# Peptides against a protein of PDB entry 2YKT: the designs that were tried, part 79

Target 1, 231 residues: chain A of PDB entry 2YKT
Amino acid sequence: SRSEEMHRLTENVYKTIMEQFNPSLRNFIAMGKNYEKALAGVTYAAKGYFDALVKMGELASESQGSKELGDVLFQMAEVHRQIQNQLEEMLKSFHNELLTQLEQKVELDSRYLSAALKKYQTEQRSKGDALDKCQAELKKLRKKSQGSKNPQKYSDKELQYIDAISNKQGELENYVSDGYKTALTEERRRFCFLVEKQCAVAKNSAAYHSKGKELLAQKLPLWQQACADPS

## One batch from the design tools (peptide; made by RFdiffusion4, then SolubleMPNN)

Design b2_p9_3_s1 (from b2_p9_3, 4 letters changed)
Fold by OpenDDE base, seed 1:
Structure b2_p9_3_s1 (fold): chain B 231 residues (1-231), chain A 9 residues (1-9)
Amino acid sequence: as target 1 above (231 residues)
Amino acid sequence: EPENPWEPK
């Protein structure tokens, strides 16, 4: 029946969220944590490299013929520090606004979805059973009427069951339809949340890249001419 | 009933 098909579709949506979406989201979070850790590692390694560059700048500043190049090397290291600060801000946002929030939600979602599905199933079954009972009673009544010497005795009761069946069938169909819409809304809400949080991370990442480009574009011409100028 | 963790607070 239409209601049975819609019921199966509804259950499949909940099943897909629980068995496909949530495990995939947990994996996504795990991969995000790994990515964060790797970026932190890059940050640390970069600090060591530019600290060593500062040391080269100190040596230039102590030289007789390359003193001005020391300032250039210090500026290069300082620009790197500013770029690194932007990266750290992006990473904080990545952790706090995406990973932490997703982790909290996915951890709680199994209990919620199980309860929601169970509630739906219980009510759907209750309505279905009530419909089946009325249909069975109507069938019994019709059998009695066919075997009776006075079939008209059962006519009013037959009409009552027909009306009850029609009403219960409509209620069941509406309930299952609403259940399906609710399930799809739950699924969409999860994807929308992921998209929105990923957009926030993307904005912060764009800011990092923009700041880096700006700083380097400003200073690079100055650094490139430093060796051409006689000391 | 458990609260929906995906609802906006």
Scores: peptide ipSAE 0.411, ipTM 0.912, DockQ to the pose 0.873
Fold by OpenDDE base, seed 2:
Structure b2_p9_3_s1 (fold): chain B 231 residues (1-231), chain A 9 residues (1-9)
Amino acid sequence: as target 1 above (231 residues)
Amino acid sequence: EPENPWEPK
């Protein structure tokens, strides 16, 4: 029946969220944590490299013929420090605004979805059973009427059951339809949240890239001419 | 009933 098909669709949405979306989201979070750790590792490794560059700058500053190149090397290290600071800020945002929030939601969602699905199933079954009972009673009444010498005696009761069946059928169809819309809304809400949080991360990432581009664009021409213009 | 963790506040 139409209501049974819609019911199956509704259950499938909840099952898809619980069995496909949530596990995939947990994996996404795990991959995000790995990505964060790798980027933190890059930051740490870069610090060592540019600290070593500073030492080269110190040696240049102590030289008689390359003193000005010491300042250039220091500037290179400083620009890198600023870029790395921006990266760290981006990573904090990535962790706090995306990963932590998704983790909290996905861990709570199993209990919520199970309860929501159970509530829907219980009410759907209750309405379905009430409809079936009414249909069965009408069938019994009709059989009794057919065997009676006075079928008109049961006419009013038959009309009552017909009306009750119509109302219960409509109620069941509406309930299942609303249930399906609700389930689809729940699914969409989860994807929308992911998109919105990913947009926030993208904005922070753009800020990191912009800062790096700006700093390097400002200084790189000066650094490139440093060897051609000895003091 | 459990609260919907994805419901907008």
Scores: peptide ipSAE 0.416, ipTM 0.915, DockQ to the pose 0.954
Fold by OpenDDE base, seed 5:
Structure b2_p9_3_s1 (fold): chain B 231 residues (1-231), chain A 9 residues (1-9)
Amino acid sequence: as target 1 above (231 residues)
Amino acid sequence: EPENPWEPK
């Protein structure tokens, strides 16, 4: 029946979220944590490199013929420090706004979805059983009427059962339909949340890259001329 | 009933 088909579709949506989406999301979070760790490693390695560059700048500043190049090397290291600070801010945002929130949600979702599905199934079955019972009673009544010398005695009761069956059928169909819409909304909400959070990550990443580009574009011409200018 | 973790607060 239409109601049975839609019931199966509803259950399949919940099943897909629990068995496909949530495990995949857990993996996504794990991969995100790995990515964060790797970028933190880059940050640490970069610090060592640019600290060494500062040391080269100190040596230039102590020289008789290359003092101005010391300032250039210091500026290079400072610009990198600023870029790195932006990266660290982006990573903090990535952790706090994306990973932590997703982890909290996915951890709680199994219990929620199980309860939601169970509630739906219980109510769907209750309505279905009530319909089946009414149909069975109508069938029994019709059988009694066919064997009776006065079938007209049962006519009003038969009409009452027919009306009750129609109402219960409609109620069941509406309930299952609403259940399906609810399930689809739950699925969509999860994907939308992921998309929205990824948009935030993308914006933060764009800001990081833009700041780096701006700082380098401002200073690079000066640095490129440093060796051509006599001291 | 457990709270829906994906509902906006």
Scores: peptide ipSAE 0.411, ipTM 0.914, DockQ to the pose 0.895
Fold by OpenDDE base, seed 3:
Structure b2_p9_3_s1 (fold): chain B 231 residues (1-231), chain A 9 residues (1-9)
Amino acid sequence: as target 1 above (231 residues)
Amino acid sequence: EPENPWEPK
């Protein structure tokens, strides 16, 4: 029946969230943590490299013929420091605004979805059972009427059952339809949250990239000419 | 009943 098919669809939405979405989201969070760790590793390794560059700048500053190149090397290290600060801010946002929030939600969701599904199933069965009962009673009444010497005696009661069945069928269909819409809304809400949080992360990432681009664009021409004019 | 963790607060 239409109601039975819609019921199966509704249950499948909840099952898909519990069995596919949530496990996949857990994996997504895990991959995010790995990515964060790798970026932190890059930051640490870069610090060592540019600290060593500063040392080269110090040596240049102590030389007789390369003093100005010392300043250039220091500027290169400073620009790197500023770029890394932006990266750290991006990583904090990535961790706090995306990963932590998703982790909290996914951990709580199993209990919520189980309860929501059970509530829906209980009410759906209740309405279905009430409908089945009325249908069974009508069938019994019709059998009794066929064997009766006065079938007209049961006509009013038959009409009452027909009306009751029609009403209960409509109620069941409406309930299941609403249940399906609710389930789809729950699924969509989860994806929308993910998209919105990724947008926030993207904005912070853009700030990091823009800062790096701007700083390097400003300084690189100066650095490129530094060796052309020996002092 | 458990609260919906995905509902905006």
Scores: peptide ipSAE 0.417, ipTM 0.915, DockQ to the pose 0.879

Design b2_p9_3_s2 (from b2_p9_3, 4 letters changed)
Fold by OpenDDE base, seed 3:
Structure b2_p9_3_s2 (fold): chain B 231 residues (1-231), chain A 9 residues (1-9)
Amino acid sequence: as target 1 above (231 residues)
Amino acid sequence: EPENPWEPQ
């Protein structure tokens, strides 16, 4: 029946969230943590490299013929420091605004979805059983009427059961339809949250990239000229 | 009943 098909669809939405979405989201969080760790590793390794560059700048500053190149090397290291600070801010946002929130939600969701599905199933079954009972009673009444010397005696009661069955069928169909819409809304809410949080991460990432681009664009021409003017 | 962890958005 249409009601039975819609019921199966509703259950499948909840099952898909529980069995596919939530495990995939846990994996997504894990991959995010790995990515964060790798970027932190890059930041640490970069610090060592640019600290060594500063040392080269110190040596240049101590030289007789390359003093101005010392300042250039220091500026290069300073620009890097500023770029890395922006990266660290981006990583903090990535961790706190995306990963932590998703982790909290996914850990709580199994209990919520199980309860929501059970509530739906219980009420759906209750309405279905009530409908089946009325249909069975009508069938019994019709059998009794066919064996009776006065079938007209049962006509009013037959009409009452027909009306009751029609009403209960409509109620069941509406309930299952609403249940399906609710389940789809739950699924959509999860994806929308992910999209919105990724947008926030993207904005922070854009700020990091823009800052780096601006700083380098400002200084690079100066650095490129430093060797052309022998002092 | 458990609260919906995805509300509020």
Scores: peptide ipSAE 0.394, ipTM 0.909, DockQ to the pose 0.824
Fold by OpenDDE base, seed 2:
Structure b2_p9_3_s2 (fold): chain B 231 residues (1-231), chain A 9 residues (1-9)
Amino acid sequence: as target 1 above (231 residues)
Amino acid sequence: EPENPWEPQ
């Protein structure tokens, strides 16, 4: 029936969220944590490299013929430090605004969805059973009427069951339809949240890239000229 | 009933 098909669709939405979306989201979070760790590793490794560059700058500053190049090397290291600071800020945002929030939600969602699905199933079954009961009673009444010498005695009761069946059928169809819309809304809400949080991360990432571009654009021409213009 | 963790605040 139409209501049974819609019921199956509703259950499938909840099952898809629980069995496909949530496990995939947990994996997404895990991959995000790995990505964060790798970027933190890059930051740490870069610190060692640019600390070593500072030492080269110190040696240049102590030289007689390359003193000004010491300042250039220090500037290179400082610009990198500023870029790395921006990266660390982006990573904090990535962790706090995306990963932590998604992790909290996905861990709570199993209990919520199970309860929501169970509530829907219980009420759907209750309405379905009530409809089936009325249909069965009408069938019994009709059989009794057909075997009676006075079928008109049962006419009013037959009309009552017909009306009750119509009302219960409509109620069941509406309930299942609303249930399906609710389930689709729940699914969409989860994807929308992911998109919105990913947009926030993208904005912070853009700030990191912009800062790096600006700092390097400002200094790189000066550094490129340093060897051609000895003091 | 459990609270919907994805409900907008």
Scores: peptide ipSAE 0.396, ipTM 0.904, DockQ to the pose 0.958
Fold by OpenDDE base, seed 5:
Structure b2_p9_3_s2 (fold): chain B 231 residues (1-231), chain A 9 residues (1-9)
Amino acid sequence: as target 1 above (231 residues)
Amino acid sequence: EPENPWEPQ
């Protein structure tokens, strides 16, 4: 029946979220944590490199003929320090705004979805059983009427059962239809949340890259001229 | 009933 088909579709949506989406999201979070760790490693390695660059700048500043190049090397290191600080801020945002929130949601979701599906199934079955019972009682009444010397005695009761069956059928169909819409909304909400959080990550990443480009574009012409104009 | 962890958006 239409109601049975839509019931199966509803259950399949919940099943897909629990068995496909949630495990995939857990893996996504794990991969995100690995990515964060790798970028933190880059940050640490960069610190060592630019600290060494500062040391080269100190040596230039101590020289008689290259003092101005010391300032250039210090500026180079400082700009990269600022870029690295922006990366660290982006990573903190990535952790706190994306990974932590997704982790909290996915840990709670199994219990929620199981309870939601069970509630839906219980109510769907209750309505279905009530319909089946009414149909069975109508069938029994019709059998009694066919064997009776006065079939008209049962006519009003037969009409009452027909109306009750129609109402219960409509109620079941509406309930299952609403259940399906609810399930699809639950699925969409999860994907929308992921998209929105990824948009935030993308904005933070764009800001990081823009700031780096701006700082380097401002200073690079000055640094490129430093060797051409010995003071 | 458990609270929906994905609400509100």
Scores: peptide ipSAE 0.390, ipTM 0.906, DockQ to the pose 0.853
Fold by OpenDDE base, seed 1:
Parts: sequence; structure tokens; C-alpha cells
Structure b2_p9_3_s2 (fold): chain B 231 residues (1-231), chain A 9 residues (1-9)
Amino acid sequence: as target 1 above (231 residues)
Amino acid sequence: EPENPWEPQ
């Protein structure tokens, strides 16, 4: 029936969230944590490289013929520090605005979805059973009427069961339809949340890249001319 | 019943 098909669709939405979305989201979070760790590793390695560059700048500053190049090397290291600070801010946002919030939600979601599905199934079954009972009683009544010497005795009761069946069938169809819409809304809410949080991370990432480009564009011409103008 | 963790807070 239409209601049975819609019921199966509703259960499949919940099943897809529980068995496909949530495990995939847990994996996404795990991959995000790995990515964060790798970027932290890059940050640490970069610090070592630019600290060594500062040491080269110190040596230039101590030289008789290359003193001004020491300032250039220090500026290069300082610009890197500023770029790195922007990356660290992006990583904090990545952790706090995306990973932590997703982790909290996905850990709680199994219990919620199980309860929501169970509630839906219980009510759907209750309405279905009530409909089946009315249909069975109507069938019994019709059998009695066919075997009776006075079939008109059962006419009013037959009409009552027909009306009850019609009403209960409509209620079941509406309930299952609403259940399906609710399930789809739950699924969409999860994807929308992911998209929104990923957008926040993307904005912070864009700010990092913009700041880096700006700082380097400002200073690079100055650094490039430093060797062409010996003092 | 458990609260929906995906509802806006």
C-alpha cells in the first residue's frame, strides 16, 4: 500500500543516517584531527627553519660588509611569524568551530535517533493495528450479516466500521507522510550544519591566505633590491 | 526522551 511504502521510506531515512551518515561523520572528524596534527607538525618545522634564518640574520648583522642584509633576513622571519600566527588562528577555529562541535553531536545522535525511530515505529504500528482491527471486525460483521435472516440488523454497525476504517486509514497515511517529512528534515539539518561549519572554516582559511599574500606583496620588492644596492 | 543534538542552541 501507499502507507506501507512511505513507512519503508521513512525507516530507510533513519537507517541511512544511523548506518551511513554517522559512521562517515565520525571518520570525517578523525581525518580532520589527523589533518590538524599534520598542520601543527608543519608549523613546528617551519618555526625551526625560520629560527635558523634569524641566526643567519644575526651573522649578517655582525659582518662588516653585509650588515644591512641582516635587517632583511630579520624582516623575512618576522613576516613568517605573522603568517604563522594567522595559520594558528585558523587551526583554532578548525578545532573549535568544526571538529569539537561535530564530535559532540555525533556522539549523542545514536541515542536520539534510536528513540525517535522507535517512537515513530510504535505510533505507526499502533495506528496500523487499529486499522487492521477495524477491517477485521467489518469482515466478521459482513460474514454474520450474510448468514443472518435479518441482514438489516447489522447495517448501521457496518456503516460505522466503514467510516472508522476511512478515518483511520487517512490518519495513518497522514502520520506516515509527516514522519517521512520529519525524517528528511533531520537528515537535511545534519548536512546543513556540516556545510555551515565548513563555511566558517573556509572563511578563516581565506583570511589566512589573504593576509599572507598581502604581507609578502608588501615586503618582497624591498627584499629583492637589497643585494643590488650595496652600501 | 533524549534531546536532538542537532537542534540550534
Scores: peptide ipSAE 0.389, ipTM 0.904, DockQ to the pose 0.871

Design b2_p9_4_s1 (from b2_p9_4, 3 letters changed)
Fold by OpenDDE base, seed 1:
Structure b2_p9_4_s1 (fold): chain B 231 residues (1-231), chain A 9 residues (1-9)
Amino acid sequence: as target 1 above (231 residues)
Amino acid sequence: SLPADPKWV
């Protein structure tokens, strides 16, 4: 029936969230943590590299013929420091605004969805069973009426069962329909949350890239001329 | 009662 098919669809939505979305989201979080760790490793390695660059700048500054190149090397390291600060801000946001929040929610979600599905199933079954009971009673009544010498005595009861079946059928269909809409909303809200949080990460990433591009674009022409200029 | 909604918004 239409209600049975819609019921199946409703259950499948919840099942898809619990068995596909949530496990995939857990994996996404794990991959995010791995990515964060790798970036932290890059950050640490970069610090060592640019600290060593500063040391080269110090040596240039102590030289008689390369003093101005010392300033260039210091500027290069300073620009890196500023870029790195932007990266650290991005990583902090990535951790706090995406990973932590997703982790907290996905841990709670299995219990929530299981209970929501169970509640839906219980009520759907209750309404279905009540409908089936009325249909069975109508069938019994009709059988009695067909075997009766006075079928008219059952007419009012037959009408009452027909009305009750119609009402219960409508209630079941509406309940299942609303259940399906609710399930789809539950699915959508999870994807929307992921998209919104990823947008925040993207904004912070864009800020990092823009700042780096700006700083390098500003200084690079100066640095490129440093060796061509007389000492 | 249902467990707490994770509030996915």
Scores: peptide ipSAE 0.336, ipTM 0.912, DockQ to the pose 0.803
Fold by OpenDDE base, seed 5:
Structure b2_p9_4_s1 (fold): chain B 231 residues (1-231), chain A 9 residues (1-9)
Amino acid sequence: as target 1 above (231 residues)
Amino acid sequence: SLPADPKWV
């Protein structure tokens, strides 16, 4: 029936969230933690590289003919330090505002969704059983009427069951329809949260990239000219 | 009572 199909669709939405979305979100969080670790590793490795560049700048500053190139090498290292500081701020936000919040929500969600689905199933079954009972009683009444010498005795009661069945059918259909809308809303809420948090990450990432671009664009022409200047 | 809503949105 239409109500049975809609019921199946409703249950499938809840199952999809519980069995597909939530496990995938846990994997997403794990991949996020891995990405965070890799970026932290980049920051650490970069520090070693630019510390070594500073050492080259020190040697240039001690030379007779390349003294001014020492300052250029120091500036290159300093600009990189500022870029890495911005990256570290982005990583803190990525951890605290995305990963931690997703982890907290996904941990609580299994219990919530299981209870929500169970509540829906219980009420759906209750309404279905009440409808089935009325249909069964009408069928019994009709059999009794067909075997009676006075069928008119049962006419009013037959009409009452027909009306009750119609009302219960409508109530069941409405309940299942509302249940489906609720389930779809639950799914959408989870995706919307993910999108909103990714927007926050994107803003922080944009700030990091903008700062790096600005600093390098300002200094790069100066650095490119340094070797062309006579000593 | 139902478990607490994780408050996604």
Scores: peptide ipSAE 0.337, ipTM 0.913, DockQ to the pose 0.837
Fold by OpenDDE base, seed 2:
Structure b2_p9_4_s1 (fold): chain B 231 residues (1-231), chain A 9 residues (1-9)
Amino acid sequence: as target 1 above (231 residues)
Amino acid sequence: SLPADPKWV
């Protein structure tokens, strides 16, 4: 029936969220944590490299013929420090605004969805059973009427069961239809949240890239000229 | 009572 098909579709939406979306989201969070760790590793490794560059700048500053190149090397290290600080800010946002929030939600969601599905199934079954009962009683009444010397005695009661069946069928169809819309809304909410949080991460990432581009664009021409003008 | 909605938006 139409109601049975829509019921199956509703259950499949909940099942897809629970068995496909949520496990995939847990994996996404795990991959995000790995990515965060790798970027933190980049920051640490970069610090060592640019600390060593500062040491080269110190040696240049101590030289008789390369003092001005010491300042250039210090500026290169400082610009990098500012870029890495922006990366660390982006990573904090990535952790706090995306990963932690997703982790909290996905943990709560298994319980929520299980209960929501169970509630839907219980009410759907209750309405279905009530319909089946009315249909069975109508069938019994018709059998009794066929064996009666006065079938007209049962006519009013037959009409009452027909009306009750029609109403219960309509209620079941509406309930299952609303259940399906609700399930699709639940699925959409999860994807929308992921998209919105990724947009926030993208904004923070854009700020990191913009800051790096700005700082390097400002200084790189000066650094490129440093060896052409021997003081 | 249903468990708390994770508030996905």
Scores: peptide ipSAE 0.339, ipTM 0.913, DockQ to the pose 0.826
Fold by OpenDDE base, seed 3:
Order: sequence, then C-alpha cells, then structure tokens
Structure b2_p9_4_s1 (fold): chain B 231 residues (1-231), chain A 9 residues (1-9)
Amino acid sequence: as target 1 above (231 residues)
Amino acid sequence: SLPADPKWV
C-alpha cells in the first residue's frame, strides 16, 4: 500500500542517518584530528628550520662583507614566523569550532535518533493495529448479518465501522507522510550543519593563504635584489 | 520524553 511504502522510506531515512551518516561523520572527525596533528608537527619542524636560518643570519651580521644579508635572512625567518602564527590561529579555530562541536553532537545523536525512530514506529504500529482491528470487526459483523434472518438490524453499525475505517486510514496516511517529512528534515539539518562549519574552515584557510601571499609579495623583491646590489 | 536534540542547524 501507499502507507506501507512511505513507512519503509521513513525507516530507511533514519537508518541511513544512524548507519551511514553518523559513522562516516565519526571517521571525518578522526581524519580531522589526524590532519590537525600533522599540521602541528609541521609547525614544530618549521620552527627548527627557521631558527637555524636565524643562526645563519647572525653569522652574516658578524661578517665584514655580508652584513646586509644578515638582515635579509632575519626578515625571511620573521615573515615565516608571522605566517606560522596565522596557521596556528586557523588550527585553533579548526579544533574549537569544527571538531569539538561535531564530536559533541555525534555522541548525543545516536540516542536521540534511536528514540525518535522508536517513537515513530510505536505510533505507526498503534494506528495500523487499530485500523486492522476495525476492519476485522466489520468483517465479523458482515458475516453475522449474512447469517441473520434480519440483516437490516446491523446496517447502522456497519456504516459506523466503514466511517471509522476511512478515518483511521486517513490518519495513518497523514501520520506516515508527516513522519517522512520529519525524517528528511533531520537528515538535511545534519548536512547543513556540516556545510556551514566547513564554510567557516574555508574562510579561515583563505585568510591564512591571503596573509602569507601578502607578506611574501611585499618582501620577496627586496630579498631577490640583495645579492645584486651589495652596499 | 525524548533524549536531548544535539541541535543541528
């Protein structure tokens, strides 16, 4: 029936969220934490490299013929430090505004969705059973009427059951239809949250790349001429 | 009563 098909669709939406979306989201969070850790590792390794570059700048500053190149090397290390600080700010936002929030939500979601599905199933079954009972009682009444010498005595009661069946059928169809819309809304709100949070990550990433590009574009021409124009 | 909604957007 139409109601049975829509019921199956409704249950499948909830199952897809619980069995596909939520496990995939947990994996996404785990991959995010791994990415964060790797970027923190890059930050640490980069510090060692640019600290060593500063040491080369100190040696140039102590030389008689290369003093001005010391300042260039120090500027290179300083620009890197500023870019790296911007990356650390982005990582902090990535952790606090995306990963932590997703982790908290997905942890609560299994219990919420299980209870929501169970509530829907219980009420759907209750309405279905009430309909089936009414249909069975009508069938019993008709059988009794056919065996009676006065079938007309059952006519009013037969009409009452027909009306009750029609009403219960309509209520069941409406309930299942609303259940399906609710389930689709639950699915959509989870994807929307992910999209919105990923947009925030994208904005922070764009800001990091923009800042780095600006700093390097400003200084790189000066560094490139430093060896050609000794003072 | 239902468990608390995680309050997705």
Scores: peptide ipSAE 0.336, ipTM 0.912, DockQ to the pose 0.797

